# Peptides against a protein of PDB entry 6IDX, part 120

Target 1, 380 residues: chain A of PDB entry 6IDX
Amino acid sequence: KELAKLSADVTFATEFINMDGIIVLTRLVESGTKLLSHYSEMLAFTLTAFLELMDHGIVSWDMVSITFIKQIAGYVSQPMVDVSILQRSLAILESMVLNSQSLYQKIAEEITVGQLISHLQVSNQEIQTYAIALINALFLKAPEDKRQDMANAFAQKHLRSIILNHVIRGNRPIKTEMAHQLYVLQVLTFNLLEERMMTKMDPNDQAQRDIIFELRRIAFDAESDPSNAPGSGTEKRKAMYTKDYKMLGFTNHINPAMDFTQTPPGMLALDNMLYLAKVHQDTYIRIVLENSSREDKHECPFGRSAIELTKMLCEILQVGELPNEGRNDYHPMFFTHDRAFEELFGICIQLLNKTWKEMRATAEDFNKVMQVVREQITRA

## One batch from the design tools (peptide; made by RFdiffusion4, then SolubleMPNN)

Design b2_p16_1_s2 (from b2_p16_1, 8 letters changed)
Fold by OpenDDE base, seed 2:
Structure b2_p16_1_s2 (fold): chain B 380 residues (1-380), chain A 16 residues (1-16)
Amino acid sequence: as target 1 above (380 residues)
Amino acid sequence: SLRARRQEAAAREAAA
């Protein structure tokens, strides 16, 4: 106990480390000797002292043995472990993952995200916080090929449901540290959008052009009586499509594919538009038709607005950026749906359309509307 | 807190 307290002092830590004190502590953990009176209390203080000593950055985390890692992982995977030992074990594993790629590999072999989910179902917020922190560390340090698999495991309705029900909707106020870990998890999840955000549309790819055509079809052909036979010449058909793409609010009315060549937001904007059109078809059609039927200069350009909104959402969510240690702003909505980004887009595009109407905006006011919408989104 | 120091240490290592 006294060692654990003194280990927080840099002077004491330096002297203790110089006397091979950390090696002695690691050997105590490695031995696993349960025969000592007050073993659990002694072990909890040993792990505390170890953490406090290692936090000074004097000793490399790579000094730990495989046996030590297995013992610590054992305290996390065993169902009947003292809460004090479990908390410190989670914190040690987090630190190991964050501070060593070699230790990450070893830990990823010994523990699963499924085992960590069990520690979210407890009433102890400290255990929950360290469990999420370890999940975040594993996600952050995962190689790119495994990151998507982990994301799919996070996209498992189960983890999100457990976080939502046991952490967010808990009867206890969320502490700053938990809020930070929820923020980190969201940032890491949204960083998976980066590839799509940086993917340029190929204007010559027919499959991608067919998606834009599908947006047109959903907006305009869903209400059109099939009686207008497609038989008028190719030029008249092209001219009709140009009009439709203008009504959809694309900047390039002739070739809307050109609007998706800018990165960010690239193809991610098209994904959002298609999701809105398929999943929230009534909302999509309403927004498009309300603006396409206006004879006044007050039409909100849907296509341009959707692209710029997608870009704005990526900026607000800091897609492609590392989590900031000073931030703790998380959105509970992101734990409620599998397609949370696309749902956020669907809410925000309605807000944009409303704000455009309220401001009586014209195309010249576009940037002013976007600024007002940004302020509304960031205050919500 | 112990946690804040660990986060700072991890940030320093990620920046190195």
Scores: peptide ipSAE 0.022, ipTM 0.610, DockQ to the pose 0.304
Fold by OpenDDE base, seed 3:
Structure b2_p16_1_s2 (fold): chain B 380 residues (1-380), chain A 16 residues (1-16)
Amino acid sequence: as target 1 above (380 residues)
Amino acid sequence: SLRARRQEAAAREAAA
């Protein structure tokens, strides 16, 4: 206990480390010997002292043995562990993952996100906080190929549900540290959108052009069987499409693919539009048709608006930026839906369309409308 | 806090 307290002092820590004191602490953990009187209390103080000593950055985390890692992971994966040991074990694992890629690899083999989710189903917010922090560390340090898999996994859907029900909707106030970890999880999840945000549309890619054509089809041909595409000449069809793309509110009516060559938001805007068109089809059709039938120059250009809104949402959510240590602002909606960004887009595009009408805006007012919408989103 | 110090330490190692 006294050692754990003194280990917070850098002068003491330096001297203790120079005497190989940290090696003694690691060996105590590695031994796993439950034969000592007050073993749990002794172990809890040992782990505290170890953390305090390592927090000075004097000793590399790579000094820990595989046996040490397995013991600490064992305290997290076993169902009956003292809360004090569990808390410190989660904190040690978090620090190991954050400070060493080699330790990350070893830890990722010893523990699963599913095991960590069990530690969210408790009344102790400190345990919940350290469990989320370790999940965030694992997410942050995961190879790019594994990040998407981890985000798509049933474990992530379940994780969001458990966080929503046991943390956010819990009967206790959310502490600053928990709010920060929820913010971090949100940022790390939205950063998976960065690739799509920075992907330019290729105007020559037929598959990408087919998505734009599908947007047109859903808006204007929803009742027409796609099989009855009349064999009328290619030129008349091109002229018809130009009119339709104008009604959809694309900036480039001839080749709307050109509107998606600007990054950000690149292909992410097209993904949002397609999601809206497929998942919220009635809302999509309504927005498009209400504006396509107007001849009063008060039409809201859907295509342009969707692109600029996607860009704005990426800016507001800081997509592609690392989590900031001072931030604790998270959106509860992020935990209510698997496609939370696309759902946010769907809400905000309706808000934009409403605001456009209320302002009696024209194309010249576009930037003013976007500024008002930005203020509305950031105040909500 | 202990956590803040660990985060600062991790940030220093990531910057080194």
Scores: peptide ipSAE 0.022, ipTM 0.610, DockQ to the pose 0.242
Fold by OpenDDE base, seed 4:
Structure b2_p16_1_s2 (fold): chain B 380 residues (1-380), chain A 16 residues (1-16)
Amino acid sequence: as target 1 above (380 residues)
Amino acid sequence: SLRARRQEAAAREAAA
């Protein structure tokens, strides 16, 4: 206990480390021997002292043995461990993951996100916070392929449901540290959109062109016989498509693919439009047809609006930015749906369309409408 | 806080 307290002092820590004291602490953990009276209390203080000593940055985290890692991971993976030991073990694992890619690899082999989720199903918010912190650390340090897997695991109804039910909708106020970890998790999740946000549409990619054509089909041909094969387009049919793309509100009516060459938002805008058209088809068709039937210059250009809104949402959500330690602003809505960004887009595009009508906007007012919509989104 | 020191340590390691 006294060692744990003194280990917070840099002068003491330096002297103790110079005496190989940290090696003695690691060996105590590695031994796993429960032969000592008050072993659990002693272990908790040992882990505290170890953390405090390591937090000075005097010793590399890579000094720890695989046996030590396995013991600490064992305390996290076992169903019944003393809360104090569990808390310190989660914190040690977090620190190991954050400070060493080599340790990350070893830890990722020893623990699963599923095991960490079990620590969210407790009433102790400190344990929940450290469990999310470790998930966030693993997510941050994972290679791109594994980050997507972790995001998919987060997209699993289970993790979201557990966070929603046991943390967000819990009967206890969310402390600043938990709010920060939820913010971090949200930021890391949205950063997966960065690739699509920075992907330019290739106007020569037929698959991407087919998506734009599908947007047209859903809007205008939903009641018409599927027999119009896309391939046999006479010049009259090309001219018809140009009219349809104008009614869809693309800036480039001849080649809408050109509207998706700007990054951000690149292909992410097309993904949002396609999601809206497929998942919220009635809403999509309504928005398009309400504006396509207007001859009064008060039509809201859906295509342009969708692109600029996607860009705006990326800016508001700071897509591609690393989590800031001083922030704790998270959105509970992002824990309620697997496609939360696309759902947010679907809400915001309706808001934009409404705001456009209320303002009696024309194409010249576009930027003014977008400013008003930004203010509305940021106040919500 | 202990957590803040860990974050600072991680930042130092990432900068090295």
Scores: peptide ipSAE 0.021, ipTM 0.610, DockQ to the pose 0.232
Fold by OpenDDE base, seed 1:
Structure b2_p16_1_s2 (fold): chain B 380 residues (1-380), chain A 16 residues (1-16)
Amino acid sequence: as target 1 above (380 residues)
Amino acid sequence: SLRARRQEAAAREAAA
């Protein structure tokens, strides 16, 4: 206990480390000798002292043995571990993951996100916070291929559900530390959209062009069979499509694919539009037709608006940016749905369309409308 | 806090 307290002092820590004191602490953990009276209390103080010593940055985290890692991971993976040991073990693993890529690799082999999710189902918000912090650390330090696997895993859906039900909708106020970890998890989750956000549309890719054609079909030909391949159209049919793409509010009415060549938001905007058109078809059709029937120059250009809104949402959500240590602003909505970004887009595009009407906007007012919508989104 | 120090250490490593 006294060692744990003194280990917070840099002068003491330096001297203790110089005497190989940290090696003694690691060996105590490695030995796993449960036969001592008050072992749990002793171990809890040992782990506290170890953390405080390591936090001075005098010793590299890479000094720890694989046996040490396995013991700490064991305290997290085993059921019915002392809460004090569990808390410190989660904190040690978080620090290891954050401060060493080599330790990340070893830890990722010893623990699963599923095991960490079990620690979210407890009533102790501190345990929940450290469990999310470790998940966030693992997510942050994961190679890009593994991050995508983590995103697609049932574990991510389950994680969101458990966070929603046991943390966000819990009967306890969310503390600042938990709010920060929820913010971090949100940012890391949205960073998975970065690839699509930075993917340019290829105007020559037929599959991508077929998506744009599908948007047109859903808006204007909802009763028509999808078998009408765009390639067989006469010049008159091509001219008809140009009119339809104008009514859809694309900037390039001849080749709407060109509107998706700018990154950000690249293909992510097209993904959002397609999601809206398929999942919220009535809303999509309504928005498009309400503006396509207007001849008063007050039409809201849906295609342009969808692209710029997607870009704006990426900016607001800081897609592609690292989490900021000082922020704790999270949105509960992002834990309610698997496609939360696309659902947010669907809400915001309706808000944009409403705001455009209320402002009696024209194409010249576009940037002004977008600024008002930005303010509305950031205040909500 | 202990956590803040760990986060700061991680940030330094990521910047190195």
Scores: peptide ipSAE 0.021, ipTM 0.606, DockQ to the pose 0.342

Design b2_p16_1_s3 (from b2_p16_1, 8 letters changed)
Fold by OpenDDE base, seed 5:
Structure b2_p16_1_s3 (fold): chain B 380 residues (1-380), chain A 16 residues (1-16)
Amino acid sequence: as target 1 above (380 residues)
Amino acid sequence: SKRAKLQEAAAKEAAE
């Protein structure tokens, strides 16, 4: 207990480390010797002292043994009665993951996100905070290929549901530390959109062109059986499609694929449009047809609006940026839906269309409408 | 909250 308190002092820490004191603490953990009276209390103070000593940055985290890692991971992966040991073990694992890629690799082999989810189902907000912090650390340090798997595990309705029900909708005020970890998790989740945001459409890719054609089909041919394969469109059909792409509000109504070559938002805008068209078909058709029937130059260009809105949402959500240590602003909506970004897009595109009508906007007012919509989204 | 205002905006749009 006294050692744990003194370990917070940098002068004491320096002298204690110079005396190889930290090695003694690591060996105590490695021994796993449960035979001592008050073992749990002693271990809790040992882990506190270890963490406080390491927080001075005097000793590299790479000094820890595999046996030490396994013991700490064991305290997290096993049902444990001692909350104090669990909390400190989560904090130590977080620090190890954040400070060493080699330790990340070892820890990622010893623990699963599923095991950490169990620590979210508790009443202790500190344990919940450190469990999310460790999930965030693992997510941040994961190689790109594994980030998608972790995201899929997060996209598992279970983790989101647990965070929503046990953390966000809890009867207790969310502390600043928890709010920060929820913010971090949100940012890391949205950073998975970066690839699509930076993916240019290939105008020669037939599969991507077929998506644009599907957007046209859903808007204008909704009653037509999909069995009418777009046969070799006669010149009249090509001219008809050019008209349809103009009515869809693409900037390049001859070749709409060119509108998706700009990054950001690249293909992510097309993904949002397709999601809206398939999942919210009535809303999509309404938005398109309301604007396509207008001859008064007050038509809202859906295609252009969808692209610029997607870009704006990426900017507002800071897609591709690392989490900021000073921020704690999270959006509970992103924990409520599997496709939360696309659902946000669907809400915001309706808001944009409403704002366009209210402003009696023309194509020249486009940037003004977008600025008003940005203010509405950011104030919400 | 963004959700509350977006829901309020959507609710106003559904009521018109």
Scores: peptide ipSAE 0.000, ipTM 0.401, DockQ to the pose 0.019; fails the geometry check
Fold by OpenDDE base, seed 3:
Structure b2_p16_1_s3 (fold): chain B 380 residues (1-380), chain A 16 residues (1-16)
Amino acid sequence: as target 1 above (380 residues)
Amino acid sequence: SKRAKLQEAAAKEAAE
């Protein structure tokens, strides 16, 4: 206990480390010898002292043995571990993952996200916080393929549900530390959008052009079977499509694909538009048709608005940026839906359309409308 | 919260 307290002091830590004191602590954990009286209490203080000593950055995390890692992972994966040991073990694993890619690989073999989710189903908010922190560390340090797998996995849907029900909707006030970990998880989740945000549309890619054509079809030909879209449009059909793309509010009425060559938001804007058109079809059709039927120059250009709104949302959410240590502003919304970004887009595009009408805006007012919408979104 | 105002705005728009 005294060692654990003194280990927070850098002067003491330096001297203790110089005496190989940290090696003694690691060996105590590695031995796993439950034969000592007060083993659990002694182990909890040993783990505390180890953490405090390592936090000074004097010793590399790579000094730990595989036996040590397995013991710590065992305290997290095994049922009926003392809460004090579990908490410190989660914190040690987090620090190991954050500080060493080699340790990340070893830890990722010993524990599963499913095991960590079980630690969210408890009443102890500190255990919940450290469990989310370790999940965040694993997510941050995962290779791209594994990050995508983590995002798509049923475990991630389950994780969001468990967080929503046991943390956010819990009967306890959310502490700053938990709010920070929820913020981190949110940022890491939105960073998966970065690839699409930075993907330029290829105007010559027929499959991508077919998505734009599908947006047109859903808006104007809702009763038409998608199978009957003849690939060889006659010149009259091309001229008809140009009119439709103008009514959709694309900047380039002749080749709307050119509007998606700007990054950001690139293809992410098209993904949002397609999601709106398929999942919220009535809302999409209404927005498009209300503006397409106007002859008073007060039409809100949907295509342009959707692109600029997607870009604005990426800026507001800081897509592609690493989590900031001082931030604790999470949005409970993003834990309620799998496609939370696209749902946010769907809400914000309606707000934009309303604000455009209220301002009696024209195309010249576009930037003013976007600024007002930004303020509305940022103050909410 | 940003969300609450957006939801409130959307709820007002759905109620009109």
Scores: peptide ipSAE 0.005, ipTM 0.415, DockQ to the pose 0.019; fails the geometry check
Fold by OpenDDE base, seed 2:
Structure b2_p16_1_s3 (fold): chain B 380 residues (1-380), chain A 16 residues (1-16)
Amino acid sequence: as target 1 above (380 residues)
Amino acid sequence: SKRAKLQEAAAKEAAE
């Protein structure tokens, strides 16, 4: 107990480390010997002293043995462990993952995200915070292939549901530390959009062009009986599509695929448009047809707006950026939907369309409308 | 509050 308190002092820590004190503490954990009276209390203080000593950055985390890692992982994976031991074990594992890629690999073999989810179902917010912090550390340090698997596990309705029900909708106010971990988890989840955001459309790829054609079909052919498309010459058909792509508000009316060659937002904008068109078809059709029927130069160009909005959302969400330690602004909405980014896009594109009308905007006002919409989204 | 305002804004636009 006194050692744990004194270990916070850098002078004491330096002297204790110089006496191989950390090695003694690690051996106490490695022994696993439950024979001592007050073992749980002694172990809790040992783990506290170990963490405080390591936080001075004097000793490398790579000094720990595989036996030590297995013991600490055992305290997290075993049921009915003392709350004080569990909390410190989660914190130690987080620090190990953050400070050493070699320790990450070993820990990722011993612990699953599924085991950590069980620690979110408790009433103790400190345990919940350290459990999310360890999930975030594992997610941050994961190789790209494993990161996508972890994201798919987060996209599993279960983790989001547990966070929503036991953390966000809990009977206790969310502390700053928990809010930060929820922010970090949100940022790491949105960083998975970076690949699509940086993917250029190939204007020669027929499959990608077929998606743009599907957007046209949903907007303009949904009410038209397919029987009355006059089967006549390829030129009339091309001219008709150019008109439709103009009505959709693409910048390049001849080849809309060219609008998706800019990165960011690349193909991510097309993904958002297709999601809106398929999942919120009535909203999509309404937005497109309302603007396509105007002759007063107050048309909101849907295609251009959707691209620039996707880019703006990526900037607001800081897609591709690392989490910042000073931030704690998370959005509960992102824990309620499987496709939260696309749903956010669907809300924001309606807001953009409304703001365009309210401002009586023309194509020359486009950047001004986007700035107003940015302020609305960031204040909301 | 933020989501409620955006959903309330979206719901008002769907009701108009």
Scores: peptide ipSAE 0.000, ipTM 0.381, DockQ to the pose 0.018; fails the geometry check
Fold by OpenDDE base, seed 4:
Structure b2_p16_1_s3 (fold): chain B 380 residues (1-380), chain A 16 residues (1-16)
Amino acid sequence: as target 1 above (380 residues)
Amino acid sequence: SKRAKLQEAAAKEAAE
């Protein structure tokens, strides 16, 4: 108890470390010997002292043994551990994962996200916060393959559901630390979009060109009277498609694939457009046809708008940036839907189209409309 | 900070 208090002092910590004091504390944990009176209290103070000593940065986290890691991981993976021990063990594991890639590898072998999700199904918000913090640390330090697996797995859907039901929709106010961990999880989730955001379309990739053609098909062939079968000539067909791509509002209406070569937002814009067209087909068709039927130069260029909106959303959401320790702003909607970014895009593209009409905008006003839409999104 | 809360929790446990 006194050691745990004194360990917060850097002068004491330095002297205690010089006397191999940390080694003594680690050995106490490694022994696992429950024979001591008040073992749980002693262990809780030992773990506190260890964490406070290590937080001075005098000793490398790599000094810890595999036995120590297994004991700490055991306290978070075993049922019916004392809350005080569990809380400190989660904090130690978080620190280990954040400070050492070698410790991350060892910890990732000893614990599962499923075990950590079990600590979210409790009434203790402190335990919930440290559990999410450790999940976030594991997610941050995971190799790209494992990070993608963590995001796509049933475990992530379950994690979002558990967070939504037990944290966000809980009968308790969300504390600043929990809000920060939810923010971090949101940022790490959006950073998975970075690859698609930085992927250029290949104009020669037929599969990608077929997606653009599918956007055209959904917009124009679904309502087209079968009597206007495009005339059999390849040139008439190309000229027809050029007209359709102009009505879709692509900048390059001859070769719309060229509009997706800009990174950001690259292929992510095409993903959003395809999602809108397939999942919200009526909304997509309405937006496209409303603007394609206008002869007054007040048509909103959907293709250009979708690309620039996707880029803007990536900027607003700071896609590709590391989470900031001072931030605690999270969006509950991102825990309610698997495709929350695409749903946000679908809301924002309707807002853009509305704002364009309200402003009576022309193509020359495009940047002004985008600025107004940015302000609307950032105030919401 | 999380550290400050752990310290505050430890300080509360230390005051009981």
Scores: peptide ipSAE 0.017, ipTM 0.526, DockQ to the pose 0.033

